# Peptides against a protein of PDB entry 1IK9: the designs that were tried, part 18

Target 1, 211 residues: chain A of PDB entry 1IK9
Amino acid sequence: MERKISRIHLVSEPSITHFLQVSWEKTLESGFVITLTDGHSAWTGTVSESEISQEADDMAMEKGKYVGELRKALLSGAGPADVYTFNFSKESCYFFFEKNLKDVSFRLGSFNLEKVENPAEVIRELICYCLDTIAENQAKNEHLQKENERLLRDWNDVQGRFEKCVSAKEALETDLYKRFILVLNEKKTKIRSLHNKLLNAAQEREKDIKQ
Target 2, 207 residues: chain A of PDB entry 1IK9 as posed
Amino acid sequence: MERKISRIHLVSEPSITHFLQVSWEKTLESGFVITLTDGHSAWTGTVSESEISQEADDMAMEKGKYVGELRKALLSADVYTFNFSKESAYFFFEKNLKDVSFRLGSFNLEKVENPAEVIRELIAYALDTIAENQAKNEHLQKENERLLRDWNDVQGRFEKAVSAKEALETDLYKRFILVLNEKKTKIRSLHNKLLNAAQEREKDIKQ
Target 3, 195 residues: chain B of PDB entry 1IK9 as posed
Amino acid sequence: MERKISRIHLVSEPSITHFLQVSWEKTLESGFVITLTDGHSAWTGTVSESEISQEADDMAMEKGKYVGELRKALLSVYTFNFSKESAYFFFEKNLKDVSFRLGSFNLEKVENPAEVIRELIAYALDTIAENQAKNEHLQKENERLLRDWNDVQGRFEKAVSAKEALETDLYKRFILVLNEKKTKIRSLHNKLLNA

## One batch from the design tools (peptide; made by RFdiffusion4, then SolubleMPNN)

Design b1_p9_3_s4 (from b1_p9_3, 3 letters changed)
Fold by OpenDDE base, seed 4:
Structure b1_p9_3_s4 (fold): chain B 211 residues (1-211), chain C 211 residues (1-211), chain A 9 residues (1-9)
Amino acid sequence: as target 1 above (211 residues)
Amino acid sequence: as target 1 above (211 residues)
Amino acid sequence: SRLPSSTPP
């Protein structure tokens, strides 16, 4: 079962932060349990897939799009700029919420809730879930931090090897050129020496022909 | 102000998860506020730096070591294997906790609490803190995840550049050797040709002298 | 790598 808790403010009690817990299996579309609490009282209701379908039909909205709006309203709370407004009657146990657009407000959903006899248990379970989520997220943060530190070390090691490879390539090229220049200069000197010997021999032969 | 919430079980109510909130400024040593809740009732007490010092002295424990034990007990809850045991009398509002060692159990601390008149407000504030902590930790997780993905890309890019540098070094060495072998062979061929011309010229001169 | 030795005169 998946669960999300959001802060909401009721239109009737804007000074009191309420908590909206939504719990579902696999998908919100398959139905969900909604729990409202003010930290003293709790109210719970089950919303079936058929009710979600009926509300989508009554709104003339495609079911997937409607469920997408339910997800924004119920799992994110009001969102930025009062996009969703929450209403609850403690007397009738009727919960409803509205989507506020620029020129139109409309009821997005409405559910009958039931007052929980033991609200303390629901509140304790809600706090337990929050603390578990904190612990899981902290463990994930520590893991990701250690992985970041590892990746940074591995990056620095490869970077240092790359820089050494670049420098070693330049050094190799320089050393090869120096060695080859020496050998080429020796061969050029030998060619010049042999050419001079050939010129001298030709000049001596021309002298011997001229007695 | 820093805050930590822990789950605890009271010796008197082992089936009911209680929540222990500890709030402090800068250091736990400077004093703290302790709040206990069962999700319906709440009890709060302030513990001063002088009380912490007195409890350390009464225990014949060095203050920093004592505060270190308080931190483990009050900020971590029971810990693994029931190292800390929590007791609370709702009648006397007396809270105390014990450290259980293999051969000795001893009272680690004791505080007078006061029943909160509006426990719902304390519980709402506690849930708000949990939800804020979840949101902060989620944002940190998303940041660290994006940074991991960045570091992994940067590592792959440097690794790919390093491999290309290695291959380019080997290719450079091979190309330089091939080019130099060609030039050296040309010079060797020219040396051999000049040497043969010199030998032929010497043989012709020896024929001209014998004639 | 050793430069290939002096091929022999």
Scores: peptide ipSAE 0.005, ipTM 0.857, DockQ to the pose 0.003; fails the geometry check
Fold by OpenDDE base, seed 2:
Structure b1_p9_3_s4 (fold): chain B 211 residues (1-211), chain C 211 residues (1-211), chain A 9 residues (1-9)
Amino acid sequence: as target 1 above (211 residues)
Amino acid sequence: as target 1 above (211 residues)
Amino acid sequence: SRLPSSTPP
């Protein structure tokens, strides 16, 4: 089961933060349980896949697009732009929400809720879920932090090996050239010496022919 | 202000999860506010630095060690080993907790709480804090995840550069040796040719003298 | 780089 809790403000009670819990299996499209609480009272309703389909049809909206709007409204809460307005009648237990566009507001959806007999149990379970989610997210944060620290060490190690490889390449090139120059100069000196000996021998032979 | 919420079980009500909120400034040693709730009622008390010091003295415990035990009891909740037992009288508003050791239990601390007139406000604020903490931890998780992905890319890039540097070093060494062997062989051939010319010139001169 | 066919002197 997936669950999302959001804070909302009701038009009727704008000073009282309400909490909207939505719980679903696999997809929101397959239906969901909605729970509303003010921290004292709770109201719950089940929304079936058929009701979602009917609301989409009544809106003349494609089901996936409608579910996309439901997801934004019910799972995000009131986003920073008051794009969604929430209404609830405690008397009729009728919950509805509107999408506010610049020039038009329209009812996006409506649900009949039922007053929970033991709201404390619902509230406790909601707090438990929040605490479990905090603990899971903290454990994930600690894991990711340790992994970041590992990856940073591994990066620094490879970087240091790379820099050493660059320096070793330059040093190798320099050393090989120095060694090559030495050997080449020795061979050049030997060639010059042999050439001079040949020139001298030729000059001596030319002297011996000239008596 | 730092805050921690934990779930606890009361000896008097073991089937009902209670929530223990502790709020403090800088350190728990400087005092804290304790709030207990069952999701319907709430009780709050303020514990001063003086009371913490007195409880430490009454326990014949060093203050920092006592605060360390308070931190374990009140901020961890009932750890998996039931090392701490929580007791609350709704009639007297007396809250106390015991540390359970193998052969001895002892009262670690006790507080007088006051019943909150509007528990719904306290519960709403507690849920708000949980939701904010979830949002902050989610944002941190997303940040750390993106950073992990970045660090992994950066590591792969440096690793690939390092491997190319190793291969380029080996290729450079091989190329330089090949070129050097070629030049050295040319010089050796020239030296052999010049030596043979010298030997021939000497043999001709020896013939000319015998002639 | 060509190995200098002539080392500088």
Scores: peptide ipSAE 0.012, ipTM 0.857, DockQ to the pose 0.003; fails the geometry check
Fold by OpenDDE base, seed 5:
Structure b1_p9_3_s4 (fold): chain B 211 residues (1-211), chain C 211 residues (1-211), chain A 9 residues (1-9)
Amino acid sequence: as target 1 above (211 residues)
Amino acid sequence: as target 1 above (211 residues)
Amino acid sequence: SRLPSSTPP
């Protein structure tokens, strides 16, 4: 079962934060349980897949699009800046919500809720779920932080190896060139010496012929 | 202000999860506000730095060690496996908790609480704090995840540069050796040719003298 | 880098 809790403000009680819990299996389209609380009283209703389908048809909206709007309204609450308005009558137990567009407001959905006999139990379970979610998210944060620290160490190690490889390549090239220049210069000197010996031998032969 | 909410079980009501909120400024040693709720009623008390100091003295415990035990009891709840037991009388509004060691149990602290007139407001504020903490932790998780993905990309880039640098160093060394061997072989061939010319010139001069 | 075919003088 998946669950989302959001805070909402009711049009009738705008100063009192209410909490809207939605719980579902796999997909919101398959139906959901909605729970509303003011921290003293609670109200719960079950919405079936057939009711969701009927509401989509009554709105002349494609079911997937309708469920997409339900998800935005019910799982995010009001969202950024009053896109959704929530209404609840404690007397009739009728819950409805509207989508406010610039030029048009329309009822997106409505549900009959039942007053919970033991609201304290529902409130306790809601708080437990919040605390469990906090603990899970904290454990995930600690894991991700440790992984970041590992990845940063691994990056620094590879970076240091790369810099050493660059420096070693430059040093190798320089050393090889120096060594090869020395050997080449020795061979050039030997070639020059042999040329001078050949010139001297030719000059001596020319003297021996002139006698 | 810092805040921690934990779940506890009261010895008198072991089947009903209670929630213990502790709120403090900077350090728990400076005093704290304790709030207890069962999801219907709430009780609050303020514990001063002087009361914490007095309780430490009455226990013959060093203040920092006492505050360390208070922190474990009040901020973690029962902890792993019943190290702390919590007691509350709704009639007297007296809250106390005990540390259970294998062979000894002792009262670690006690507080007089006051019944809150509007428990629904305290419960709503507690739920709001939980939801805010969930949102903050989720945002931190998303940030850390994006940073992990960045660090992994950066690591892969440097690793790929390092491998290319290694391969380039080996290729450079091999290419330099091949080129230098060619040039050295050419110089060796020229030295051999000059030596043969010198030998021929010497043989010709020896013929001219015999002639 | 180009291998110098001639060592400097």
Scores: peptide ipSAE 0.012, ipTM 0.857, DockQ to the pose 0.003; fails the geometry check
Fold by OpenDDE base, seed 3:
Structure b1_p9_3_s4 (fold): chain B 211 residues (1-211), chain C 211 residues (1-211), chain A 9 residues (1-9)
Amino acid sequence: as target 1 above (211 residues)
Amino acid sequence: as target 1 above (211 residues)
Amino acid sequence: SRLPSSTPP
């Protein structure tokens, strides 16, 4: 089961932070459990897939778009932009929330909740879930940090090998050219020596013809 | 102010998860606030640096070592190894904890707490702190994940450049040798041609002498 | 590798 806890402020109690827990299986569209607490009392309601479909139809909204709005309202928390307003009557146990657009507000959804008999258990379980999530996130952070440090070492090692390869390529080219110039100069010297021998032989033959 | 929340189980209420919050400034050694809650009631006490020093002296323990044990007991939570046992009397508001070694248990520390008049506020603040910590850890996780993906791309880019440099070095060596063999063979052919001209000139001179 | 001083003939 997936779970999200968010802070909300009720229109009726704007100075008291409330906590909205939403729990669901696989998709929020398949239904969810909504739990509200003020840190003393708790209220819970189950919302079925059929109720979600009915609320979408009542709004004349496509179900996937409606679930997308539910996800923003109920899981993102009240962002600092007051885009979603939450209302709860402790007397009727009726919870509803509105989407505030610039020129219009409209009810996005409404649910009947039931008062929890043992709120301390719900609150303890909520705190436990928060502490588990903190521990999981810390373990993930430590893993990602170690992996980041590993990748940085591996990058530095490959970079240093690349720089050595570049330098070794330039050194190879220079060494091959130097060796080749030596061998070519030896061959040029031999060619010059053979040409001089040919010139001398031709001069000797020209002397032998001139007696 | 630094804060840590941990789950504990009281010897008197082993089936009820309690939450131990410790809050301190700079160092735990400078004193701390301890808060205990069961999700319904809360109890708070302040522990001064002088009380920490006195408890260390009473234990005949060096203060830094004692603070190190306090940190393990109060901040690490009850690890699954029952190394620390927690006791709290709701009647006396007396909190104490023991370190369990294989053959001996001893009281590591004890504090008088006071019952909080508005436990819901303390519980809400505790949940808020947990949710803030979750959000901070999530933001850090997302940052580290993006950085990890960046470093992996940078590693792949340098690795691909390194492989191209290796192949280019081998290709350069092969090309230089091929070009060099061609030029050397041309020089060898010229040397052979000049030798043949010298041999022919010597044979012609030998004919001219015999003639 | 040393450039073979003698390219084969």
Scores: peptide ipSAE 0.011, ipTM 0.857, DockQ to the pose 0.003; fails the geometry check

Design b1_p9_4_s1 (from b1_p9_4, 3 letters changed)
Fold by OpenDDE base, seed 4:
Structure b1_p9_4_s1 (fold): chain B 211 residues (1-211), chain C 211 residues (1-211), chain A 9 residues (1-9)
Amino acid sequence: as target 1 above (211 residues)
Amino acid sequence: as target 1 above (211 residues)
Amino acid sequence: SALDAAKAS
């Protein structure tokens, strides 16, 4: 079961923050339970998949698009742009919400709610869910933080090994060239010396033939 | 201002989850506001630094240790071991809590609370704080997750560069040795050829002298 | 290259 709590403002009570809880199984499309509270009273309603389908049909909206609008309205709260307006009559227990577009407002959905007999239990359970969510999110934050610190250490280790490898490669190349130049120069000197000895021997033989 | 909400169970109402809100400025030692609610009624009390000091003195406890116990009791809720027991009389508005040790239980602190006239406002504000905390923690989680994914990519990049550097170093060494061996062998062959020419020239000269 | 110079002398 999934649950989302959002803050909403009712058009009738704009000074009083209300809390809209929506709970569902797997997908919002399969139906949901809506709970409204002002911190004193609570109202609940069950919205079936058939009601969602009917509201989509009544709006001439494709069901997936309609569910997408329901998700934005009911699970996100009033976004910063008052795109969704919430209305509730405590007398009729009729809840409805509108989507406000620039040039057109339309009713997105409506539900009959029922007043909860023991609102304190609903409120306590709502607070418990919030506290559980806080604890879970804190544990996740601590885990992610520790993991980030690990990954940063591992990155720094490999980076340092990489830099050492680069430097060692350059040093190896330089050392090998230096060593080989020494050996090659020795061999070149020996070749030059042997050539000079051959030239001298040839000149001496030419002198010995010329008597 | 810092705030912590915890679930507690009152000895008098063990079946009803209560919520203990503690709010303070910078340090709990400087005083705090305590709020108790059952989701219907709320009670509040202000605890001053002087009251904290007096309770520490009455317990013959060092203030820092006492504040440490207050923090565990009031901010952590009842830990899994029922180490702290909470009591509240709705009649007297007297709140007290005990630390249960294996062989000794003692009163850790006591506060007079006052019944809030408009508990719905306190409850709404408490829920708002929970929802704000959830939103903040979610944003932090998303940030840490993105950072984790970044650090992992960066680690994989450097690791791959490091492995390439290692392989390139080994390849460089092997290539340099092969190339230098070829050049050295050529020079050695030239030296051997020149030595043989010198030996032959010396033998010919020795024949020319004997002739 | 230094190697080519080493081959050519």
Scores: peptide ipSAE 0.023, ipTM 0.858, DockQ to the pose 0.014
Fold by OpenDDE base, seed 2:
Structure b1_p9_4_s1 (fold): chain B 211 residues (1-211), chain C 211 residues (1-211), chain A 9 residues (1-9)
Amino acid sequence: as target 1 above (211 residues)
Amino acid sequence: as target 1 above (211 residues)
Amino acid sequence: SALDAAKAS
């Protein structure tokens, strides 16, 4: 079961933050359980896949698009732009919400809820879920932070090895050229010496022929 | 103001999860506000720095060590080892907790609480704090995840550059040695040719003298 | 290259 808790404001009680819990299996399209609380009372309803389909049809909206709007309304809460307006009658237990567009507002959905007999249990379970989610997210944060620090160390190590490899390549090239120039100069000197010996021998032979 | 919410079980109501909120400025040593709730009722008390000091003195415990025990008891909740036992009388509003060691249990602290007139407001505020903490932790998780993915890409890029640098160094060395061997062999061939010319010239001169 | 200079010279 997946779950999301969001803050909402009711048109009837704009000063009182309400909490909207939605729980579902895999996707909202298959239906969901909705729970509303003000921190004292709680109300719960089950919305079936058939009800979702019917509301999409009544709106002449494609089901996937409709579920997409439900997801925005019910799982995000009232975003900072008052795009969704929530209404609840504690007397009738009728919950409905509207999407506000610039020039038009329309009802997006409506649900009959039932007042929970033991709201404290529902509230405790909701708080427990929040605390569990905090603990899980904290553990994930600590893990990601440690991994991030590891990756940074590993990056710095490879970077340092890369810089050493670049420097070692340049040094190798320079060293090899220096060594080869020395050996080549020795061979050039030997060639020059042998050439001079040949010239001298030829000059001596020409002197011996000229007597 | 810093805050921590934990789950606790009361000895009097072991089947009902209670929530213990502790709020403080910078350190618990300077005092704190404690709030207990069962999801229906709430009780609040303020613990001063002087009360903390007095309880440390009454226990003959160093204040920093005592605050360390308070921190474990009040901010961690009942850890899985039942090391801390929580007691609360709803009638007297007296809250106390004990540390359980193998052979001894001792009272660690006690506080007079007051029943909150509007528990729903306290519960709503507590849930709001939990939801804010979840949102903050989720944003941090998303940030750390993106950073982690970035660092992994950067590591892979540098690693690939390093491997190319290693291969390029080995290739450079091999190429330079091959090129230099060719040049050296040319010079060695020239030296051998000049040496043979000198030997031939010497042999011809020796023939001319014998002739 | 230093090598070509070493060949020519």
Scores: peptide ipSAE 0.026, ipTM 0.859, DockQ to the pose 0.015; fails the geometry check
Fold by OpenDDE base, seed 5:
Structure b1_p9_4_s1 (fold): chain B 211 residues (1-211), chain C 211 residues (1-211), chain A 9 residues (1-9)
Amino acid sequence: as target 1 above (211 residues)
Amino acid sequence: as target 1 above (211 residues)
Amino acid sequence: SALDAAKAS
């Protein structure tokens, strides 16, 4: 089961933070459980796939688009842009919410909730879910932090090996050229010496012919 | 202000999850605020540095060691090892907790709490803190995940550059040796040719002298 | 290249 808890402000009680809990299996389209609490009382309702389909049809909206709007309204909480307005009557247990556009507000959905007989149990379970989520997210943070530290060490190791490889390549090239120049110069000196010996031998032969 | 919420079970109400909130500034040693709730009622007390010091003295325990035990009891929650037992009387508002050793239990601390007149406000603020902590931890997780993906890309890039550098170093060495062998062989061939010319010139001169 | 200069020389 997936679950999201969001803070909302009711139009009727704007000074009191309410908590809207939505629970579903895999997709919101298959239906969901909605729970509202003010920290003292709680109200719950189940919304079926058939109700969601009927609301989409009544709104003349494609079902996937309608579920997309429900997800924004019910799972995002009242984002800082007051795009969604929440209304609840404790007397009628009627919950409805509106999407506020620039010049038009329209009802996006409405649910009949039931007052929970034991609100303390619902509140305790809600707090337990929050604490479990905190613990899970902390464990994930610690894991990701350790992995980042590992990757940084591995990056520094391969970077240092790469720099050493670059320097070793340049040093190898320089050393090879120096060694080759020495050997080439020795061979060039030997060629020059042999050429001079040939010239001298030719000059001596020309002197011996001229007696 | 630092804050920790933990689940506890009271000896008097073992079937009801209670929530123990501890709030402090920098260190628990400077004092703390303790809040207990069952999701319907709440109780709060303030513990001063002087009370903590007095409890440490009464226990004949070094203050830092005592605060270390308070931190384990009050901030860890009842870890899965029932090392700490929590007791609360709703009638007297007396909260106390014991450390359970193998064959001995001893009272680690005791606090007089006061019943909160508006428990719903305390519960709402507690849920708000949990939701804020979830949001902060989620943002940190997303940041660490993006950083992890960045570090992995950077590692793959430098690893690929390192492998190319190794291969290029080996190829350079091989190519340089091949080129140098060719040049050396040319010079060796020229030396051999010049030496043969010198031998022939010497043989011709010896023929001319005998002629 | 330094090699070509070493050939020519």
Scores: peptide ipSAE 0.024, ipTM 0.859, DockQ to the pose 0.015
Fold by OpenDDE base, seed 3:
Structure b1_p9_4_s1 (fold): chain B 211 residues (1-211), chain C 211 residues (1-211), chain A 9 residues (1-9)
Amino acid sequence: as target 1 above (211 residues)
Amino acid sequence: as target 1 above (211 residues)
Amino acid sequence: SALDAAKAS
């Protein structure tokens, strides 16, 4: 089961933060359990797939699009721009929410909730879930941090090897050219010496012909 | 102000999870505010630096070591090995906790708490803190994940450049040697040709003398 | 290149 807790404000009680818990199995489309609390009382309701389908039909909205709007309203809370307005009557246990657009507000959905007899248990379980989520997220953060530090070390190691390889390539080229020049100069000197010996032999032969 | 919420069990109510909130400014040594809740009622107490010092003296423990034990007890909850036992009387509002060692259990500290008149506000604020902490930790996780993905790309880029540099070094060495051998063979052929010309000139001169 | 100069020479 997946769960999301959101902080909301009710139009009837704007000074009191309420908490909206939504729990579902695989997809919100298959139905969900909604729980509302003010930190003293709690109210719960189950919304079936058939009720979601009926609300989508009543809104003249495609079911997948309606479920997408439900997900934004119920899992994100009010959002950063107060796009959703929440209403709850403690007397009727009727919960409804509206989407506020620039020029139009419309009811997005409504649920009948039931007052929970033992709200303390619901509140304790909600706090437990928050603490467990904090611990899991902290463990993920510590893991990702250690992996970042590993990747940074590995990057520095490869970078240092790359720089050494570049320098070693340049040094190799320079050394090979130096050695090549030395051997070439020896061969050039030997060629020049042999040419001079040929010139001298030709001059001696020309002297021997001239007696 | 720093805050930590821990899940604890009271010896008197072992089936009911309680929540222990500790709030402090810079260091736990300078004093703290403790809040206990069962999700319906709440109790609070302020512990001063002087009370911490007195409890350390009464325990015949060095203050820094005592504060270190307080931090483990109050900020970690029971711990993984039930090392700390928590007791609270709702009648006397007396809270105390014990450290359980293999052969000895001893009282580590005690506090007088006061029942909060509006526990719903304390519970709402506690849930708000948990939700804010979840959001902050999720944002940190998303940041660290993006940084990991960046570092992995950067590592792959440098690794690919390093491999290209290694291959280019080996190719350079091989190409330079091939070119060097070609030029050396040309010079060796010229030396051999000049030696043969010198031998022929010497043989001709020897014929001219015999003749 | 230094190698081409070494061939020409």
Scores: peptide ipSAE 0.023, ipTM 0.858, DockQ to the pose 0.015

